# Ledger of designs, part 17: peptides against a protein of PDB entry 6B4J

Target 1, 315 residues: chain A of PDB entry 6B4J
Amino acid sequence: DITMQWYQQLQDASMQCVLTFEGLTNSKDSQAKKIKMDLQKAATIPVSQISTIAGSKLKEIFDKIHSLLSGKPVQSGGRSVSVTLNPQGLDFVQYKLAEKFVKQGEEEVASHHEAAFPIAVVASGIWELHPRVGDLILAHLHKKCPYSVPFYPTFKEGMALEDYQRMLGYQVKDSKVEQQDNFLKRMSGMIRLYAAIIQLRWPYGNRQEIHPHGLNHGWRWLAQILNMEPLSDVTATLLFDFLEVCGNALMKQYQVQFWKMLILIKEDYFPRIEAITSSGQMGSFIRLKQFLEKCLQHKDIPVPKGFLTSSFWRS

## One batch from the design tools (peptide; aimed at target 1 Q224)

Design b1_p13_3_s2 (made by RFdiffusion4, then SolubleMPNN; from b1_p13_3, 7 letters changed)
Fold by OpenDDE base, seed 1:
Structure b1_p13_3_s2 (fold): chain B 315 residues (1-315), chain A 13 residues (1-13)
Amino acid sequence: as target 1 above (315 residues)
Amino acid sequence: MDFVKEMLEEALK
């Protein structure tokens, strides 16, 4: 399976990255610890500052992240910080930055769906300039949300239940698995972030180049989902999230083919979702149903709430 | 189903 090979390659690359900066992370030296913390803050704080407030602020954040990744010193916590402070600094920063982007998906976007767009446009722009960060974003995303690949992890003989739950994307703390609603909320946030990344480009970049991970991957994702058996509650939830965020972009890109796909979803795939939907899960099902019916009736998919406009970039 | 296969094949190119 080509998809699984791709998944594994990204995971392997991520693991190799961790091994590369292990010396920095495991160091007991006080200076090394300080450098690690400074680099971690420099990588993650700018991402946490991303907001829908002003395009100018977003540009400043982008420039700061790019400068850091380019080996330039940046101000963080009142200190000058550079990846050159340690030989493993760049690898560490790339990894932590990518991790933070995905974390913003599972936390910030999960709670505030419109936050997907400013985070995604920065992520996309950084990915364009720093492909390794993009690969690491995918690796982190895929690990936390296998449905973003997509694939459904299978239980293997001898596997602990908790490990299987973690593979499915559940958080397990003190032998307690997270509630289904919280799980779906986090998965939704990550899928929404992904759906935003694949359609957005940094407006101040070189637009002549191809998007490093564009809408063709969204099309692939849909194709793969439709070729899989639906999973109770999960498929209805994430399919809606994905289509709400990037459906308009996919419609514009694939036109007639997109509408054929939506009809296929409504006529062939939706009944399969219904068949596995319990009475307690009807909320997600109904939401998807209403969305599909509305889109097909109006022959349009609305631009998602929070989509960045020209006025945003002038602010 | 044929459309989904075609869609998948196209997406894998």
Scores: peptide ipSAE 0.038, ipTM 0.747, DockQ to the pose 0.799
OpenDDE base, seeds 2, 3, 4, 5: peptide ipSAE 0.032, 0.032, 0.034, 0.025; ipTM 0.713, 0.718, 0.721, 0.701

Design b1_p13_3_s3 (made by RFdiffusion4, then SolubleMPNN; from b1_p13_3, 6 letters changed)
Fold by OpenDDE base, seed 4:
Structure b1_p13_3_s3 (fold): chain B 315 residues (1-315), chain A 13 residues (1-13)
Amino acid sequence: as target 1 above (315 residues)
Amino acid sequence: MEEVKEMLKEALE
């Protein structure tokens, strides 16, 4: 399976990255610990500052992240911080930055869907300039949300239930698994972020270049989902999230092919979703149904709420 | 429908 090979390759790359900066992370040296913390803050704080408020502020954040990744000193916590402070600094920062982008999907986007767009456009722009960060974003995303690959993890013989739950993307703390609603909320946030990344380009970059991870991956994601048996509640939820965020972009890109796919979802895939949907899970199913029916009726997918406009970039 | 399914399968290759 090519998709699973890709998944594994990214996970391996992520693991190798972690191994590369183990010296920094495991150091008992006080100076190394200080550097680690400074680098971690420098990598993550700018991402947490991303907001829908103004395009100018978003540009400042982007420039700061790019400067850090480029080996330039940046101000963080009142100190000058550079990845050159430690030989493993760049690898560490790339990893933590990527992790933070995914975390913003998991937390911020999960709670505020519109936040997907400013986060995604920064992530896309950084990815264009720093491909390794993009690969690490995917690795983190895939690990936390296997449905972004997509695949549905299976229980293996001898596996602990908690480990299986974690593989599915659930948080398990003190032998307590998170509630289904919280799980789906987090998964939704990450899928929405991903759907935004694949369609957005940083407006101040070289837009003539190919998107580092563009809509073709969105098309592949849909193809893979439709080639899989649906999972109860999850498939209906995330398919809706994905289409709501990037359906308009996919429509514009793939045109007739997109509509054929949408009809396939409605006529062929929906019955399969329905067959596994319990009465308590009808909410997600109905939401997807209504969305598809509306889109097919109007022959249009609306631009998602929160989509960045020219006016945003002038602010 | 089969044509669309084939198209989608090709997208996975």
Scores: peptide ipSAE 0.084, ipTM 0.823, DockQ to the pose 0.462
OpenDDE base, seeds 1, 2, 3, 5: peptide ipSAE 0.045, 0.069, 0.061, 0.073; ipTM 0.786, 0.813, 0.814, 0.815

Design b1_p13_3_s4 (made by RFdiffusion4, then SolubleMPNN; from b1_p13_3, 7 letters changed; failed a check: too like the target's own chain)
Amino acid sequence: MEFVKQMLEEALS

Design b1_p13_4 (made by RFdiffusion4)
Pose (drawn by RFdiffusion4):
Structure b1_p13_4 (pose): chain A 315 residues (1-315), chain P 13 residues (1-13)
Amino acid sequence: as target 1 above (315 residues)
Amino acid sequence: SILEEIQELQEEL
């Protein structure tokens, strides 16, 4: 409940932000749409530019967003734009910027697991400088992936199925329901991004402040889900690509206590899946063992493939 | 036992 209460605090807090700018979106004038157009444009593209080429140019995207959020003018396609144009624009750009980080994790990181880190460092940096943006990221991240909270949505009695699948985060339309394959990745990329944000820190600016969403939330996440019965395919998958990304940082921080958590899922939580999962979906549960059978004996969890090296920063 | 230690550490955080 401590988590479910905190879960609601962010959700209804985001709905307050959906209404604070109410009128900027619900506007049909010509100029009214031009403004709504230029802001969302110049605020959600720099996030899409976040590449793995170098941290040198990764700073441009960070500064371009810091200037945009802090109110300074920002060069956009054509003429420069700024938030000072409208008082509602700030509380609007912060909304659309937050959704883009999760969205970039939704599409890109799901397919390309390594791009989770160059995106997370910019987000873990912008979270410091502007905490309001972070709560909005925790808002969108949580609804689109309630498994990141982590809370498994229970079945409410007397309700149709298509109503329930939407609560699980499946993308559904009038008649189309998102397949399970093209759904499981959308969740992987989301928590792989979440597993990267909590362990990374923006290097530049020399800040003595602390990480806004510390690695502590990585421990609670593993603990909160390992104490409850696992879902068939979702848990064994998400439990793997979270440890592959953040298992190295947790091993260093919580040295022995983290190892105890691992020799538990090896002999206490693995059986909790072998029966729950049918023979047609053991694919995820198998990768989870192949991941641990090594890590347990190697006494090491490999650094996530795609970690930003020193060469990436200087260069 | 290990579960209890994990739950205690979870609360401490």

Design b1_p13_4_s1 (made by RFdiffusion4, then SolubleMPNN; from b1_p13_4, 7 letters changed)
Fold by OpenDDE base, seed 5:
Formats: C-alpha cells, structure tokens, sequence
Structure b1_p13_4_s1 (fold): chain B 315 residues (1-315), chain A 13 residues (1-13)
C-alpha cells in the first residue's frame, strides 16, 4: 500500500529527527538547557502570534521564522537567539516549528475555523523554503490525525485499549479517554488546516514554482476517502470540513472532474454514510447533506469564511 | 467505474 508506505516513511523520518537532537533535549548542562528553551520559544511563539488581523503582521512573523531557519539571529524573549548556538539547533527548531503548526490546527483552528487560513499560508510559505519542515508537519499531522493520511488504525491482538485509542487520535489522560465531541473538534481543526495548506501560496514567494504539497494531494485524499468504508460520525464530519475549506479551490482546479466526484459522493457514498449514522449523529450527517445539495443545486462552492483577500495583504 | 477513473487520474498527478 503506497499510502501506508508514505505514512511510515514520514514517521520514520520524524523519529530519526528526534534522535538527532536528543543530545540537546536530554542535556543536563545549564547552558544547553537555556539554549534549548530559547530555541523552543523562538520556534513556537511566532506561530502563536499568527492572527487574522493584518497582513503586515503576518509578514513579520513569516520573516522571523524564515530568518531563524536560515541561521540568522532573531530576537526572542529579549535575547538574541540562533540555531547556530548548538549543532543540533536547526533539527530541533524544524521539529518544534512543525509540531507547533499542527498544534495550532488542533487547538486554534478547532475553536476558530477562520484561523486556518493565516496559519496555513505561513506554513505553506515556510514549507516552500524549508521542505524538511513540511515533511515534519505531515508527520505530526498524520500521527495526531490518521484521517489526514487517510487510514483507519486497526486494533491488534494484545494491544492495550488506551494505545489503540491513542492511535485513533484520542487523547487519553489518567486512563480517561476524551469525549467524542472534543475528539471530533480537534480532528476537524487539523483537517481544516491541511485543506487550507494545500491550496495556499505565500504571496511574497516565487509563485512560478510548483506548490510543494498542492491540490493534487487534496484530490488524492478525497479519492482515498471515497475508496474506504465510512466511519460513524468521523467521515461525515471531516468530509464536510475538507470540502468547506478547499472545495472552491478544487472546483476551480478540476472543474468537470470535481463535479463528477461531488455527484459520486452524493449518489453512491452518502447512502453508505447514512447506513452507519445513528440518530445521535445526525447533526454531522445533515450538515454534509445540506452542503452537498446546496452546492449541486447552485453549481458552485462558496469561498470559505476567513479566506485571505487582497485587502488583508494591504493591511 | 468513476472511482477507478478518479484513482487512476490521481495516480498520474
């Protein structure tokens, strides 16, 4: 299975990255600990500052992240910080930066769907300049949200239930699994972030180059989902999230082929979702139904709320 | 089979 091979390759690369900077992370030296904390803050704080307020602020954040990854000193916490402070500094920063982007999908986008776009455009632009960060974003995303691959983890004989729940993307703390609504909220945030990344290009980059992980991956994701058995509540939720965020872009790119796919979803796949949907899960099902019906009726997919306009970049 | 056609089209991208 090519999809599973790709998944495993990214996970292996991520694990190897962690091993590479283990000396920095496990050091008991006071100076090394200080460097680690400074680098971690320098990598993660700018991502937390991403907002929908002004394009100029977003550019400042991008420039700061890019400068850090380029080995230039940046100001963080009132100090000058550089990845050159430690031989493992660059690997550590790339890993923590990628982790933070996915975490913003899991937390910020989950609560505020419109936040997907400013986060995604920065992530896409950084990915274009720093491909390793992009691979690590995918690795973190796939680990937290297997549905972004997509694949459905299976329970293996002898596996602990908690480990299986974690593989499915659930948080388990003190032997308590998170509630289904919280789980779906986090998964939605990550899928929405992914759907935004694959369609956005940093406007100040070289747009003549191919997107490092573009809409073709969105098309692949949809095809893979449609070839899988639907999961109760999960499939209806995430399919809606994905189409709401990137459906307009897919429509513009694939035109007639997109509409053929949408008809296939409505006529062939949607009944399969219905067959596994309980009365308590009708909310996500109805939302997807109404979205599909509206889009097919109007022969249009609306531009998603929060999509970055020219006016945003002039602010 | 539209799904097969879509899959094949995607593998070529």
Amino acid sequence: as target 1 above (315 residues)
Amino acid sequence: DILKELKEAMEKL
Scores: peptide ipSAE 0.027, ipTM 0.692, DockQ to the pose 0.772
OpenDDE base, seeds 1, 2, 3, 4: peptide ipSAE 0.022, 0.025, 0.026, 0.022; ipTM 0.676, 0.670, 0.679, 0.674

Design b1_p13_4_s2 (made by RFdiffusion4, then SolubleMPNN; from b1_p13_4, 5 letters changed)
Fold by OpenDDE base, seed 3:
Structure b1_p13_4_s2 (fold): chain B 315 residues (1-315), chain A 13 residues (1-13)
Amino acid sequence: as target 1 above (315 residues)
Amino acid sequence: DILEELKKAQEEL
């Protein structure tokens, strides 16, 4: 399976990255520990500062992240920080930056769906300039949300139940699995972030270049989802999240083909979702149904709430 | 097969 090979390759690359900076992470030297912490802060704090407030501030954040990844010194915590402070500094920063982007999907976007767009446009722009960061974003995303690949992890003989739950994307703490609503909320945030990344380009980059991970991957994702058996509650939830965020962009890009897909979802895939939906899970199903019915009726998908406009970039 | 058409469309992009 090509999709699973791609998944595994990204996971392997991520694991190799961790091994590459092991010297930095495992060092007992006080100076190395300080450098590690400074680099970690320099990589992650700018991402946490991303907001929907002003395009100018977003540009400053982008420039800071790009400068750091380019080996230039940046100010962080009142100190000058550079990836050149340690031979493994760049690999470490790329990994932690990518991890933080996904974490913002998992936490910030999960709670505030509109936050997907400013985070995604920065992530997309950084990915364009630093492809390795993009690969690591995918690796982190796929590990936390296998539905972003998409695939459904399977229980294997000899596997602990908790490990299987973690593979499914659940958080397990003290032998307690997270509640389904919290799980779906986190998965939704990550899917929404992904759906935003694939459609957004950094406006100050070379727009003549192809998007490093563009809408064709969104089309692939949908095709793959439709080729899979639906998973109870999960499929209806994430399909809605995905279409709400990138459906308008997909409609504009794929036009008639997009509508054929939407009809296929309504006519062929919905009955399959319904068949596995319990009475307690009807909320996600109904939400998806209403969304699709509205879109088909109006022959339009609305621009998602929080979509960045020209006025945002002039602020 | 609409699904096959969708897959082809993705591969052509």
Scores: peptide ipSAE 0.039, ipTM 0.751, DockQ to the pose 0.635
OpenDDE base, seeds 1, 2, 4, 5: peptide ipSAE 0.038, 0.036, 0.036, 0.038; ipTM 0.738, 0.747, 0.722, 0.752

Design b1_p13_4_s3 (made by RFdiffusion4, then SolubleMPNN; from b1_p13_4, 5 letters changed)
Fold by OpenDDE base, seed 3:
Structure b1_p13_4_s3 (fold): chain B 315 residues (1-315), chain A 13 residues (1-13)
Amino acid sequence: as target 1 above (315 residues)
Amino acid sequence: SILEELKKAMEEL
């Protein structure tokens, strides 16, 4: 399975990255610890500062992240910080940056769906300039949200239930599994972020180049989802999230073929979702149904709320 | 298969 091979390759690369900077992370030296913390802050704080307020501020954040990844010194916490402070600094920063982008999907986008776009455009732009960061974003995303691959993790013989739950993307703390609503909320945030990344280009880059992980991956994702048996509540939820965020872009890109896909979802896939949907899960199903019916009726998918306009970039 | 049709559609664009 090519999809699973891709998944595994990204996970392996992520694990190798962790091993590469292990010296920095495990150092008992006080100076090394300080460098680690400074680098971690330099990598993550700018991402947390991403907002929908002004395009100029977003550009400043982007430039800061790019400068850091380029080996230039940046100001963080009142100090000059550079990845050159440690031989493993770049690998560490790339990993932590990627992790933070995914975490913003999991937390910020989960709570504020419109936040997907400013985060995603920065992530996309950084990915274009720093492909390794993009791979690590995918690795983190896939690990936290296997549905972004997509695949459904399977229980293996000898596996602890908690480990299986974690593989499914659930948080398990003190032997208590996360509530389904919170789980779906986090998954939604990550899927929405992903759906935004694949359609957005940093406006100040070379837009003539191919998107490093563009809408073709969105089309692939949909194809893969539709070829899988639906998972109760999860599939309806995430399919809606995905289409709400990137459906307009997919429509523009794939035109007639996109509409054929939507018809296929409505006519062939919906009955399969319905068959596994309990009364308590009908909300997600109905939301998806209503969305598709509206889109098919109007022959249009609305631009998602929070989509960045030209006016945003002039602010 | 649905997957094949969608892949083909992607390649034709």
Scores: peptide ipSAE 0.034, ipTM 0.740, DockQ to the pose 0.462
OpenDDE base, seeds 1, 2, 4, 5: peptide ipSAE 0.028, 0.029, 0.032, 0.029; ipTM 0.703, 0.711, 0.726, 0.706

Design b1_p13_4_s4 (made by RFdiffusion4, then SolubleMPNN; from b1_p13_4, 5 letters changed)
Fold by OpenDDE base, seed 5:
Structure b1_p13_4_s4 (fold): chain B 315 residues (1-315), chain A 13 residues (1-13)
Amino acid sequence: as target 1 above (315 residues)
Amino acid sequence: DILEELKKFQEEL
């Protein structure tokens, strides 16, 4: 399966990256530890500062991240920090930055759906300039949310239940599995972030270049989902999240073909979701149903709440 | 076949 090969290649690249900077992460030297911590903060703090407040602040954050990745010194915690302080510094920063973007999906976007857009536009812009960061974003995303690939991990003979739960994307701590609502919330956040990334371009970049991971990947994702058996509650939830965030962009890009796809979802795939939906899962089911019906009736998909406007970039 | 229909959609893009 080409999809699974792609998944594995990204995971292998991510693993190789970790091995490359192991010397930095495992060092007992006090100076190396200090450098590691400074680099980690320099990579992650700017991402945590991303907000919906002002475009000017978002540009400052972007410029800081790009400067760091370009080998320029940046101010972090009152100190000058550069990836050149250690030969493994760039690999480490790229990995931690990518990890932090995905973490903002599972935490910030999960709680505040509108946060997907400012995070995604920075991630997209950084990906355009630093392709390796993009690959690592995908690797982290796919590992935490296999539904973003998409594929459904299978239980194998001899596998521990906890390991299977982790493969499905659940957090397991002290032999306690995450509650289903929290799991779905995190998965939703990551899918929404992904759906935002594939449609957004950094407005101050070279817009003549092709998006490094654009809407064609959104079309692929939908096609792959529709070719899979639905999972109870999960499929209805994530399909809604995806379409709510990027449905308008897909409609504008693919026009008649998009509407054919949406009709196929409503007429052929939605009954399959219904067949596996229990009475306790009707919330996600009804939400998807109402969304599809409204979109088909109005022949329109609304611009998602939190979509960045021209006024945002002037602020 | 839904798979064939989806493939056709991809080819038409």
Scores: peptide ipSAE 0.047, ipTM 0.785, DockQ to the pose 0.507
OpenDDE base, seeds 1, 2, 3, 4: peptide ipSAE 0.037, 0.037, 0.028, 0.046; ipTM 0.772, 0.763, 0.691, 0.795

Design b1_p13_5 (made by RFdiffusion4)
Pose (drawn by RFdiffusion4):
Structure b1_p13_5 (pose): chain A 315 residues (1-315), chain P 13 residues (1-13)
Amino acid sequence: as target 1 above (315 residues)
Amino acid sequence: DELVEFWKEKFED
């Protein structure tokens, strides 16, 4: 409940932000749409540009967002734009910027697991300079993936199925329901991004402040889901690509206590899945063992493939 | 902080 109460605090806090700019979106004038157009444009593209080429140019995207959020003018396609045009624009750009980070994790990181780090460092950096943006990220991240909270949505009695599948985060339309394959990845990429944000810190600016969403939330996440019964395919999958991304940082921080948590899922939580998962979905549960049978005996959890090296930063 | 402490203590028990 401590988590579910905190879960609601962010959600209804985001709905307050959905209404604070109410009128900027619900506007049909010509100029009214041009403004709504140029802001969302110049605020959600730099996030899409986040590449793995170098940290040298990764700073441009960070500065371009810091200037845009802090109110300074920002060069956009054509003429320069700024938030000073409208008082509602700031509380609007922070909304659309937050959704993009999780969206970039939704599409890109789900397919390309390595791009989770170059995106997370910019997000873990912008979270420091502007905490308001972070709560909004925790807002969107949590609804589109309630498994990141982590809380498994229970079945509310007397309700149709298509109503329930939406609560699980499946993308559904009038008649189309998102397949399970093209769904499981959209959740992987989300928590792989979440698993990266908590362990990375923006290097530049020399800040003595602390990580806004510390690695402590990585421990509670593993603990909060390992104390409850696992879902068949969702848990064994999400439990793997979270450890592959953040298992190295947790091993260093919580040295022995983290290893105890691992020799638990090996002999206490693995059986909790072998019966729950049918023979048609053991694919996830198998990768989870192949991941641990090594890590437990190697006494090491490999650094996540795609970690930003020193070469990436200087270069 | 209180959330992390709650799930850490519950997990250790």

Design b1_p13_5_s1 (made by RFdiffusion4, then SolubleMPNN; from b1_p13_5, 9 letters changed)
Fold by OpenDDE base, seed 3:
Formats: C-alpha cells, structure tokens, sequence
Structure b1_p13_5_s1 (fold): chain B 315 residues (1-315), chain A 13 residues (1-13)
C-alpha cells in the first residue's frame, strides 16, 4: 500500500531526526542543556503566540520562525538564540517546531476551532520555505492522529492493549485510557489544522509556486476515507471536521467532482456510517448529516468561521 | 504527487 509506505517513510524520517540530535538532547553538559532549552523555547514560543494575533503580529511571528530556521539569531527570553549554537541545533529546532504546530492542533484548535487558520497559514508558509519542517509536521500529525493519513491501526499479536490504544491516538496515563470525548476533541483539532494547512498560502510568499501540500491531498484524504470501512464515531466526527474547514476550498477547486463526492457520501457512505453508529454516538452522525443536507440544498459550502480575510492582513 | 493521483483515480472509478 503506497499510503502506508508514505506513512512509514515519514515516521522513519522523524525517528532518524531524533537520533540525529540525540547528542544535544542527551548531553549532561550544562552549556549544552542551556542551548537546548533556549532553542526549544525559540522554536515553540512563537507558535504558541499565534492564537491571539493580528495580521501584522502574525507576520512578525512568521519572520522570527523563518529567521531562526535560516540560521539567523533571534531574540528569545531576553537572549540572542541561533541554531548555530550547536551542530544539531537546526535538526532539533525543525523537529520541535513541527511538533509544536501539531500540538497547537491537538490543544488550541481542539478548544478553539477558529485558531486553525492563523496557525495553518504560518505552518504552510514555513513548510514552503522549509520542506523538512513540513515532513516532520506530517510525521507528528500521523503518529498522533492516524486518521489524518488515513488508516486504522490494527492490533498485532503480542501487543499490549495500552500500546494499541496509543496507536489509535488515545492518551493512556497510569493505565487509564482517555475518555472518548476528549480523544475525539483532540483528533478533531488536528484534522481541522490539517484541513486548514492544505488550503492556505502565506500571502507574502511566492504564491505562483505550487502549494507544498495542497488541496490535492485533501481530495486524496476524502477518497481514502470513502474507500475505507467507517469507524464508529470517529469517521463521522472527522469527516465533518474536515469538510467544515476545507469543503468550501474543495468545492471551488473541484466543482462538479466535489458535488459528486458529496452525493456519494450522502447516498452510499451514510448508510455504512449509520449501521455502525450506536445511540450514544448519534450526535456526530446527525451533525454530519445536517451539514451535508444543508450544503446540498444550498449548493454551497460556507466559508469556515475564522477564515482569514484581506482585512486581517491589514491589521 | 503519486499517492494523491492514485487516490483521485480510484475515487473517480
């Protein structure tokens, strides 16, 4: 399976990246530890600041991240920080930055869906200039949310139940598995972030270039989801999340083909989702149904709440 | 890319 090969390649690249900067992360030297912490803060703090930002401040954050990745010194915590402070500094920063983008999907977007767009446009712009960061974003995203690939992890002989639960994307702490609602909330945030990334371009870049991971991947994701057996509660939830965020963009891009896909979901895929939906899970199914019915009736998908407008960039 | 193209083709069948 080419999709699974792609998944595995990204995971392998991520693991190799971790091994590459192991010297920095495992160092017992006080100066190396200080550098590590400074680099980690420099990589992650700007991303955490995105959620409350006007267009001008968002540009400042982008420029800071790009400068850091370009080997230029940046101010962080009152200090001048550069990836050149350690030979493994760039690899470490790229990894931690990518991880932080996904964490913002998992946490910030999960709680505030509109936050997907400013985070995603920065991520997309950085990905365009630093493709390795993009690959690492995918690796982190796929590991935390296998449904973003999409695939459903399988239980293997000899596997611990907790490990399987983690593979499915659940958090397991002290032998206690995460509640389903919290799990779905986190998965929703990551899917929404992904759906935003694939449609957004940094407005101050070369927009004539092809998106490094554009709407064609959204189309791929939908095609693969529809070719899979639905998973109880998960499929209905994430399909809605995805379509709510990028459905308008997909409609504009694929036009008639997009509407054929929506009809296919309504007529052929809904019965399959319904067949596996329990009474306690009907909320996600109903939400998806109502969304699709509304879109088909109006022959339009609304622009998602939080979508960045020209006025945002003038602020 | 190749994975996207394949998925698109499969969906359109």
Amino acid sequence: as target 1 above (315 residues)
Amino acid sequence: DEITQQAMEEFLK
Scores: peptide ipSAE 0.027, ipTM 0.696, DockQ to the pose 0.851
OpenDDE base, seeds 1, 2, 4, 5: peptide ipSAE 0.019, 0.024, 0.031, 0.021; ipTM 0.525, 0.598, 0.594, 0.646; seed 4 fails the geometry check

Design b1_p13_5_s2 (made by RFdiffusion4, then SolubleMPNN; from b1_p13_5, 9 letters changed)
Fold by OpenDDE base, seed 2:
Structure b1_p13_5_s2 (fold): chain B 315 residues (1-315), chain A 13 residues (1-13)
Amino acid sequence: as target 1 above (315 residues)
Amino acid sequence: DEITQAAMDKFLE
């Protein structure tokens, strides 16, 4: 399967990246440890500073990240930091930056859905200029949220239950599996971030170029989901999240084809979701139902709340 | 792209 091959290639690239900078991460040298920490902070702090407050501040953050990835010195923690401080510095920063973007989906977007858009537009813009960061974003995303591929990890004979739970995206701490609500919240955040990335372009870049990972991947994702058996609670939740964030963009891009897909979801796929939905899981089911019915009735998908407007970029 | 087309082909089956 080409999708699984793609998944594996990204994971292999990510693993190879980790091996490449292992010297930096495992060094016992005090100077190397200092450089590592400085680079880690320089890569991650700007991402944490992304907010919905002002477009000008977002541009500053973008420029700082881009400068760092370009080998230019940046100010971080009161010090001048550059990836040139260590031969493995660039690989390390790219990996940590990508990891942090996905983590913001998992944490910030999970708690504040509107945060998806400013994070995503920065991620998209950086991806355009630094393709390796984009590949690493996908690798991190796919590992934490296999439903973003999408695929369902299979239990293999002899596998520990905890390991399987982790493969499914659950956090397992002290032999206790994460509660379903928290799991779904994290998965939702990552899917929403992904749905935002594939539709957004950095406004100060060359927008005439093809999006490095655009809406065609949204179309692919939907097609793949519809070819899979629904998973209890998960499918209804994530399908809603995805459509709420990028449904408007998909509608504009694919027009009649999109509506055919939406009708197919409502008429053919939704009953399959219903068949596996328990009474305790009706919340996600009802939410998806109402969304689909509203969109079909109005022949429109609303622009998602938090979508960045021209006024945002003028602030 | 190839991945998208493959997914769509499966969808149409």
Scores: peptide ipSAE 0.026, ipTM 0.678, DockQ to the pose 0.816
OpenDDE base, seeds 1, 3, 4, 5: peptide ipSAE 0.008, 0.019, 0.021, 0.020; ipTM 0.506, 0.596, 0.669, 0.658

Design b1_p13_5_s3 (made by RFdiffusion4, then SolubleMPNN; from b1_p13_5, 8 letters changed)
Fold by OpenDDE base, seed 4:
Structure b1_p13_5_s3 (fold): chain B 315 residues (1-315), chain A 13 residues (1-13)
Amino acid sequence: as target 1 above (315 residues)
Amino acid sequence: DKIVEEAMKKFLE
């Protein structure tokens, strides 16, 4: 399966990256520890600032991240920080930055769906300039949310239940598995972030270039989902999340083909979701149903709440 | 992208 090969390649690359900067992370030297912490803060703090700022401030954050990745010194915590402070600094920063973007999906976007767009546009812009960061974003995303690939992890003989739960994307702490509602909330956040990334371009970049991971991957994701058996509660939840965030963009891009797909979802795939939906899972099911019916009736998918407008960039 | 193309083919089968 080419999809699984792609998944594994990204995971291997991510693992190799971790091994590359192991010297920095495992160092007992006080100076190395200081550099590590400074680099980690420089990589992650700007990302955490994205959700609450105007377009002009967003540009400043982007420029800071790009400068850091370009080997230029940046101010962080009152100190000058550069990836050149350690031979493994760039790899470490790229990894931590990518990790932080995905973390903002599972935390910030999960709680505030509109936050997906400013985070995603920065991620997309950085990905365009730094492809390795993009690959690492995918690696982190796929590991935390296999449904973003998409695939359903399978239980293997001899596997511990907790390990299987983690593979499914659940957090397991002190032998306690995450509650289903929290799990779905985190998965939703990550899918929404992904759906935003694939449609957004940094407005101050070279727009003539092809999106490094664009709407064609959205189409791929939908195609793959529709070719899979639905998973109870998960499929209805994430399909809604995905379509709510990027459905309008897909509609504009694929036009008649998009509507044919949407009809297929409603007429052929939705009944399969219904068949596996229990009474306790009707919320996600009903939400998806209402969304599909409304979109088909109006022959339109609304622009998602929080979508970035020209006025945002003028602020 | 080969991955996209392959997925689209499966969708259209």
Scores: peptide ipSAE 0.102, ipTM 0.776, DockQ to the pose 0.858
OpenDDE base, seeds 1, 2, 3, 5: peptide ipSAE 0.068, 0.084, 0.068, 0.078; ipTM 0.765, 0.769, 0.770, 0.769

